# Designs tried in a protein design run: peptides against a protein of PDB entry 6TME. Part 52

Target 1, 324 residues: chain A of PDB entry 6TME
Amino acid sequence: NRLKRAYIALQAWKKAFYSDPFNTAANWVGPDVCSYKGVFCAPALDDPSVLVVAGIDLNHADIAGYLPPELGLLTDVALFHVNSNRFCGVIPKSLSKLTLMYEFDVSNNRFVGPFPTVALSWPSLKFLDIRYNDFEGKLPPEIFDKDLDAIFLNNNRFESTIPETIGKSTASVVTFAHNKFSGCIPKTIGQMKNLNEIVFIGNNLSGCLPNEIGSLNNVTVFDASSNGFVGSLPSTLSGLANVEQMDFSYNKFTGFVTDNICKLPKLSNFTFSYNFFNGEAQSCVPGSSQEKQFDDTSNCLQNRPNQKSAKECLPVVSRPVDCS
Target 2, 324 residues: chain A of PDB entry 6TME as posed
Amino acid sequence: NRLKRAYIALQAWKKAFYSDPFNTAANWVGPDVCSYKGVFCAPALDDPSVLVVAGIDLNHADIFGYLPPELGLLTDVALFHVNSNRFCGVIPKSLSKLTLMYEFDVSNNRFVGPFPTVALSWPSLKFLDIRYNDFEGKLPPEIFDKDLDAIFLNNNRFESTIPETIGKSTASVVTFAHNKFSGCIPKTIGQMKNLNEIVFIGNNLSGCLPNEIGSLNNVTVFDASSNGFVGSLPSTLSGLANVEQMDFSYNKFTGFVTDNICKLPKLSNFTFSYNFFNGEAQSCVPGSSQEKQFDDTSNCLQNRPNQKSAKECLPVVSRPVDCS

## One batch from the design tools (peptide; made by RFdiffusion4, then SolubleMPNN)

Design b1_p11_6_s1 (from b1_p11_6, 4 letters changed)
Fold by OpenDDE base, seed 2:
Structure b1_p11_6_s1 (fold): chain B 324 residues (1-324), chain A 11 residues (1-11)
Amino acid sequence: as target 1 above (324 residues)
Amino acid sequence: SKLEELVESLK
């Protein structure tokens, strides 16, 4: 009986709670699991006469505890939303039995360990949110082989390089922000066909920006701020026909910010502050447009306010990185 | 909720 398995799983999970401030699991008593708060039942896909647990929603419950291996008995769950809790430990490998998993949100918890590779085992997964945790180590390349609509990885402890497989992603939104990613952005980034928003904020990324970024015709948000990028901005950025928000601040960029970038047709905000740019086109000057906002603060620009000293600029500007 | 809509879509 599927509901009997669900009962075993849910009772094991209730036992794994250390704190339930809102008494969310107070009614988790008896065999009628479909009456449990945050448990949703539906007819099984293989037999409409059989009622199964199809979804869990414990969002914002502030529950402290862990995910026990018995959760692998919830084999009919397609939706697992447990964000904004205090769950700790690792994601159980037993969740590989949840072959119908469609949306998996464990964001804003206290999960630790490596990337939850069990997420890669789910053939129908479309939404993955693991942000605001303590996941660490390398990002598996296989994550981008998944047909995901969104990939939220921000605010973790991920290290190493961004996989070259990123170009295979069909996701509209990808967040890498506030991790420890290093190395270059892969040239394969230009192959991302459905990308609308990509965020690299606050990593240890370096090298030159790949020219292939200019192939991201549908991108509306591109944020590469707070990294170690060097060289000039690629001239191919003129291809970003739909970019609205662009941020390159807090890097080590050099060279000239061109008209072709600042005149992008959908550009609303362009921040290139806290770099080593030594020139900008008149169209890039803050206040030059009523429709566009620019920030050129703390560069090596002549005749502009709030720029770096000659002492700070000369060592960097005199040794431009060739990205060719 | 989106969850309810999806659960209903499974019916």
Scores: peptide ipSAE 0.032, ipTM 0.757, DockQ to the pose 0.208
Fold by OpenDDE base, seed 4:
Structure b1_p11_6_s1 (fold): chain B 324 residues (1-324), chain A 11 residues (1-11)
Amino acid sequence: as target 1 above (324 residues)
Amino acid sequence: SKLEELVESLK
């Protein structure tokens, strides 16, 4: 019986709670698992006459505990939302049995270990949120072979390079922010046909921006701030016809910020502060437009306020990185 | 579907 398996799983999970400050699992008693707070039942997809546990929502429950392997008995779960808790340990490999998994949100917890590769085993997964945890190591390339709508990886301990498979992603939103990713942005990024928002903030990314970024016609948010990027901004950025928010601040960019970038038709905010730009078009000057906000602070610009000293600029500006 | 309705209820 599916509900009997669910009962075993949920009772094992309740035993794995160290703290339940809101008494969320107080009613997790007896065989009627569909009455449990945060447990949602639906007719099974294969037999509408059978009621199954289809969803878990324990968001914002502040529960301390771990995920026991018995959760692998919840084979009908398509929605697993447990964000904003204090769950620790690793994501159990037994969750590979949850073949209907559609949305997996374990964000804002205390999970550790490598990327939860069990997520790659779910054929129907569309939403993956693992942000605000302590996941570490390399990102598996296979994550981008998944037909995901959103990939939230930010605020973890991921390291190594961004996989070249990123170009295969169908995700509209991808966040890499506040990790330890290194190396260049892959040139394959331009193949992300559905991309609307991508965030690289606060990593150890370096090298030149790939020209292929300019192929991201649907991107509305592009944030590459707080990295180690070098060279000039690609001229192909003029192709970002839908970009609204663009941030290149806190990098090592050099060269001239062109009119073609600052005149992007949907651009509302463009921050390029804290770089080594040595020139900007008049259209890039803060206050030049009522519809657009620009920040050119702490560059190597002439006749602009709040710029770096010649002593700070000269060593970098005199050694431009050729990205060609 | 009933599953879709559930998804909406969990958002």
Scores: peptide ipSAE 0.041, ipTM 0.783, DockQ to the pose 0.395
Fold by OpenDDE base, seed 3:
Structure b1_p11_6_s1 (fold): chain B 324 residues (1-324), chain A 11 residues (1-11)
Amino acid sequence: as target 1 above (324 residues)
Amino acid sequence: SKLEELVESLK
């Protein structure tokens, strides 16, 4: 009996709660698991006459605890939403039995350890949110081989380089922000055919921006701020026909910010502050457009306010990194 | 499907 297995799993999970401030699991009593708060039942896909636990929603419950291995008995779960709790430990490998997993949101918790590779075992996974945790180590390259619509990795402890497999991703939204990623952005990034939003904020990324970024014709948000990028902005950025929000602030960029970038047709905000740019086109000057907002603060620009001193600029501007 | 309806109800 599937509901009997679900009962075992849910009772094991209730026992794994250290704190339930809102008494969310107070009604988690007896065999009628479909009446449990945050537990949702539906007819099974393989037998419509059988009721199964198809979803969990414990979002914003502030529950402290862990995920016990008995959760692997919830084999019919397609939706697992437990964000904004205080769950700790690791994601159980037993969740590999949840072969219908479609959306997995464990964001804003206390999870630790390596990337939850069990997520790679789910053939139908479309949404993965693991942001605002303490996941660490390398991002497995295989994450981008999956047909995901969104990948939220931000605010973790991920290290090493971004995998070259990123170009295989079909995701519309990918966040890397506030991790410890290092190295260059892979040139394969230009192959992300469905990309709308990508965020690299607050990592240890470095090197030149790849020219292939200009192939991201559907991107609306591109944020590479707060990294260690060097060199000039790629001239191919003129290909970003749909970019609305672009941020390169808090890097080590040099060279000239061109008209071809600042005149992008959908550009609403372009922030390139806190770099070492030594020139900008007139179209890039803040206040030059009513439709576009620019920030050129703290560069090496002549005749602009709030720029770096010559002493700060000269060592960097005199030794530009050639990205050609 | 009923499962799809559930998915939409949880969003």
Scores: peptide ipSAE 0.033, ipTM 0.758, DockQ to the pose 0.395
Fold by OpenDDE base, seed 1:
Structure b1_p11_6_s1 (fold): chain B 324 residues (1-324), chain A 11 residues (1-11)
Amino acid sequence: as target 1 above (324 residues)
Amino acid sequence: SKLEELVESLK
């Protein structure tokens, strides 16, 4: 019986709670698991006459504990939302049995270990949120082979390079922010046809921006701030016809910020502060437009306020990185 | 779908 398996799983999970400040699991008593707070039942997809546990929502419950392996008995769960808790440990490999998993949100917890590769085993997964945890190590290339709508990886301990498979992603939103990613952005990024938002903030990324970024016609948000990027901004960025928010601040960029970038038709905010740009077009000057906000602070610009000293600029500006 | 109904109920 599916509900009997669910009962075993949920009772094992209740026992794995160290703290339940809101008494969320107080009613987790007896065989009627469909009455449990945060447990949602639906007719099974294979047999509409059978009621199954299809969803878990324990968001914002401040529960301390871990995910026991018995959660693998919840084989009908398609929605697993447990964000904003204090769950610790690793994601159980037994969750590979949850073949209907569609949305998996474990964000804002204390999960540790490598990327939860069990998520790659779910054939129907569309939403993956693992942000605000302590996940570490390499991002598996196979994550971008999944037909995901959103990939939230930010605020973890992920290391190594961004996989070249990123170009295969169908995701509209991808966040890498506040990790330890290194190396270059792959040239394959331009193949992300459905991309609307991509965030690289606060990593150890380096090298030149690939010209292929200019192929991201649907991107509305592009944030590459707080990295180690070098060279000039690609001239192909003029192809970002839908970009609204663009941030290149806190890098090591050089060269001239062109009219073709600052005149992008949907651009509302363009931050390129804290770089080594040595020139900007008049259209890039803060206050030049009422419709657009620009920040050119702390560059190597002439006749602009709040710029770096000649002593700071000269060593970098005199040795431009050729990205060609 | 039943899944969509469930997603809506969780929002």
Scores: peptide ipSAE 0.041, ipTM 0.779, DockQ to the pose 0.432

Design b1_p11_6_s2 (from b1_p11_6, 3 letters changed)
Fold by OpenDDE base, seed 4:
Structure b1_p11_6_s2 (fold): chain B 324 residues (1-324), chain A 11 residues (1-11)
Amino acid sequence: as target 1 above (324 residues)
Amino acid sequence: SKLEDLVKSLK
């Protein structure tokens, strides 16, 4: 019965292919779905004597098509990896029936529409990769209520603010990069207990950085580059005891870059270029350390190369944003 | 777990 349902689903999906340049589905013929290329069977969790379709891996197949609603018949699928294809349309709501979903990777496709809220229905989901698509609209706050290890949202069309629920996330890696997120980083960010890497690159984020960033003791990568952040760097950034890569470039930051930041014990690269910083500690100067790399390019620093003109600096530096 | 074994088999 389960394999029959899987057959119906997979045949419906094959019919939904517009192009299969590598003939990936060429062997998708007949009832033996476990022999299908990219289809992986395993013993069912509820009955080890029953073989079920437990995984799909069609990564890098360059398949053009859509996901038909019949995919909801793949009720035993725990791994769904279809990255680097040309699938279009929306993620079917019928996938809510895939209650064993553990890893969902639809990255690097042509998916459109709002955030696939069906992903929120999966109780055991640990990995969500929807990056490099055309998903749009608001990020549902409930995404961060999920016990996810990784959340990849980058390179989409998401808009609005980052939900305050971000502090509830247990994810080690979260990417927001290259969307249209706006507003401030929520103060609740400091509550992210397991965070190792967070990337905000290339959004419309603004305001002051929250002081609570300094509570992210396990962060190794913090990238807030290419946004509209203002004010001084929080003094609490001295709390980032494990940060290795830090990027604040291409913002509107002002003030002084302190020793407490540049002397962070694990810091390997710190980029704060293309801002309006008007001073830096000696420990922040590029070439001051053999173990650390700094970039102070295109700021308002005195006696440093490649800085902004006084004409560019004066209007901004003379009107510092108070983040207090 | 059986799931972990499956993940390993797909990688």
Scores: peptide ipSAE 0.044, ipTM 0.795, DockQ to the pose 0.539
Fold by OpenDDE base, seed 1:
Structure b1_p11_6_s2 (fold): chain B 324 residues (1-324), chain A 11 residues (1-11)
Amino acid sequence: as target 1 above (324 residues)
Amino acid sequence: SKLEDLVKSLK
């Protein structure tokens, strides 16, 4: 039966623990898996008279170990939350059998290997959190074909370009931060109709920002800091009617920061420090508004404090990148 | 739904 399979899976997992400092699995004894700490049972969707393991929550258990292939026997699991542990190894391919997977959180662990493509096999997946791991390689384009509400990829070892399929994403939150992504932001980004928050911090992204960013009408957070972006800020950024937090700091941007950007109606914080901007509108000056915070530090601005030297500015400012 | 109830219980 389903609970017997769950018992086999959970006992195999317990055996795969190297350390359980909080004795989380201490009560993982006997066939009554529904009494196990962090194991949650519910009536099966196909037969309400049958009790099944529907969820696992081992968040913050500091468990060291790995995910054994026997976890594929947990075929009724829809919620898998194991964040803030010390699990290592790879995500088992056997998890493809968990066809009800709805939320998958393995964040803040020691998982390695390529993107866990098994996550792409789950037809009902809505939440994917794999941040704060050691996942590496390229991001599969198919991730953005999934009807995900949130995609957390930050603090990994992902590399290569961001897939052009990003425009197909229905996610409200997407994090790329603190990886090794390279290349340009795809122009298709403007098609992300449900996007509220997107974070690119601390990658190797480059090129011009696509004008299509200005089509992100619902975005509240846009952080592209700590990359290699060049050129001027797109004039179309005036279309970001709901942006509250915007960060372009620590790039190679040039040109003039316009009123149309700094006067965005919902803008609370706009950081454009550590670039090569050679001018800003009065509305962009730090302290010009009580409602908005600006940081223009370490640019090529005239008559502003804490700017780069002429020696640092001249080679860059004199050779503006045309993004048109 | 039972799933929603479970999600709520886990948070």
Scores: peptide ipSAE 0.049, ipTM 0.809, DockQ to the pose 0.430
Fold by OpenDDE base, seed 2:
Structure b1_p11_6_s2 (fold): chain B 324 residues (1-324), chain A 11 residues (1-11)
Amino acid sequence: as target 1 above (324 residues)
Amino acid sequence: SKLEDLVKSLK
């Protein structure tokens, strides 16, 4: 019986709670698991006469505990939302049995260990949120082979390079922010056909920006701030016809910020502060437009306020990185 | 809720 298996799983999970400050699991008593708070039942896809546990929603419950392996008995679960708790440990490999998994949100918890590779085993997964945890190590390249609508990886401990498979992603939103990613942005990024928002904030990324970024015609948000990028901005950025928010601040960029970038038709905010730019077009000057906001603070610009000293600028500006 | 709507879509 599927509900009997669900009962075993849910009772094992209740036993794995260290703290339940809102008494969320107080009614988790007896065989009627469909009456449990945060447990949602539906007719099974293979037999409409059979009721199964199809969803879990424990969002914002502040529960401390871990995910026991018995959760693998919840084989009919398509929605697993447990964000904003204090769950610790690793994501159980037994969750590979949840072959209907569609949305998986474990964000804002205390999960540790490598990337939860069990997420790659789910054939129908569309939404993956693992942000605000302590996941570490390399990102598996296979994540971008998944037909995901959104990929939230921000605020973890991921290291190594961004996989070249990123160009295969069909996701509209991808966040890498506040990790330890290193190396260059892959040139394959330009192949992300459905991309609307991409965020690289606060990593250890380096090298030149790939010219292929200019192929991201549907991108509305592009944030590469707080990294180690070098060289000039690609001239191909003039292809970003729908970009509204663009941030290159807190890098090591050099060269000239061109009219073709600052005159982008949908551009609302463009921040290029805290770099080593030595010139800007008049259209890039803060206050030059009523419709656009610019920040050119702390560059190597002449006749602009709040710029770096000649002592800070000369060593970098005199040795421009050739990205050709 | 969004979850309830999605659960309903499984029916």
Scores: peptide ipSAE 0.035, ipTM 0.776, DockQ to the pose 0.205
Fold by OpenDDE base, seed 3:
Structure b1_p11_6_s2 (fold): chain B 324 residues (1-324), chain A 11 residues (1-11)
Amino acid sequence: as target 1 above (324 residues)
Amino acid sequence: SKLEDLVKSLK
C-alpha cells in the first residue's frame, strides 16, 4: 500500500524533527497521511483509483531537523517544497526512488556536502532550487544536460569552474551568485537557447568575457558584478536585443564603453561602476537618457565625478588585457 | 492534469 509507505516515511521524518516552532507536524498522527499539514495527495498517475502522496509543502515552517532515508518511500512525490526551514545534513540518496520529481525546492536551509547528485537521477525534474545552503565542491557538468526551466545555485559554497556544458542548458533562469566559482565564463554560454536571466554576482570568476555572450538574444538580466573579469567589454554585446538589466560593476574591466552597448533597445539599467574603464560614449553618461539609468562611478573616466585616482588607474590602464 | 492542480494548490 502506497499510503502505508508514505506513513512510514512521514513518521520517520517527524522523528527527525528537532524543532517544530509552529507545530506543523502536530497533526501528523495516524494512518490518514492525506490529512497531514503540508502533505498533499492526488490520484496516482498509473491508477486513478489509488490516492498517493504527490506533494510536500513545508515552506516557511522553521523546522529544524534532517531528511531521513525513509523519505525514499515517498515514491509518488512530484513536488517537494521545504524552503525556509532549518533542515541540516545531506540530501538522502534514497530520494532517487522519487522518479516523478518535478519541482525540488530545498532553498534557505542548512544542507551541506557536495552537490546533491540525486537530483540528476530524476528524469522529469524541471525546477531545482538549492540556493541559500552550504552545498560545496564542484558543480557536476551533467546538471546542464537536464531539461530544467530554472536552476538556482546562489548563496552556497560551490567551487571550481562553471562547466562548459552550460551551453546545453534550456533553463530560462540560472543563478550562480554568491559562490566560489572561478575561471572564465565558458564560450558555450552563447548556446543557451532559452536563457532570460543569468546571475554571476559575487564569485571569483576571471578572464575576459566571451564574445559569445552577444548571442543571448532573449536575455533580459545579465549580472556579472563582483568578480575578477578583465579586458574590454565584448563588442558583440550589441546583440543583446532584449537585455533590460546589465551589471558589470566591481570588476577589473578596462577600455571604452561603447554606444553600441549603451544604446541597446531594451536596456533600462546598466551598471559598470567600480572598474577601470578609461572612456565612455556620450550615450553611457548617467543622466543622458530619461529611459535608461547608468552608473559609471569609480572608473578611470576623465571629466566625470567620483572616479579613481590616477595613482589607482595608471597601473591597470597602462597594461590593458588583450582579449582578442 | 491532476499534477497541475496540485502545483496550483501548493502556490
Scores: peptide ipSAE 0.040, ipTM 0.784, DockQ to the pose 0.408

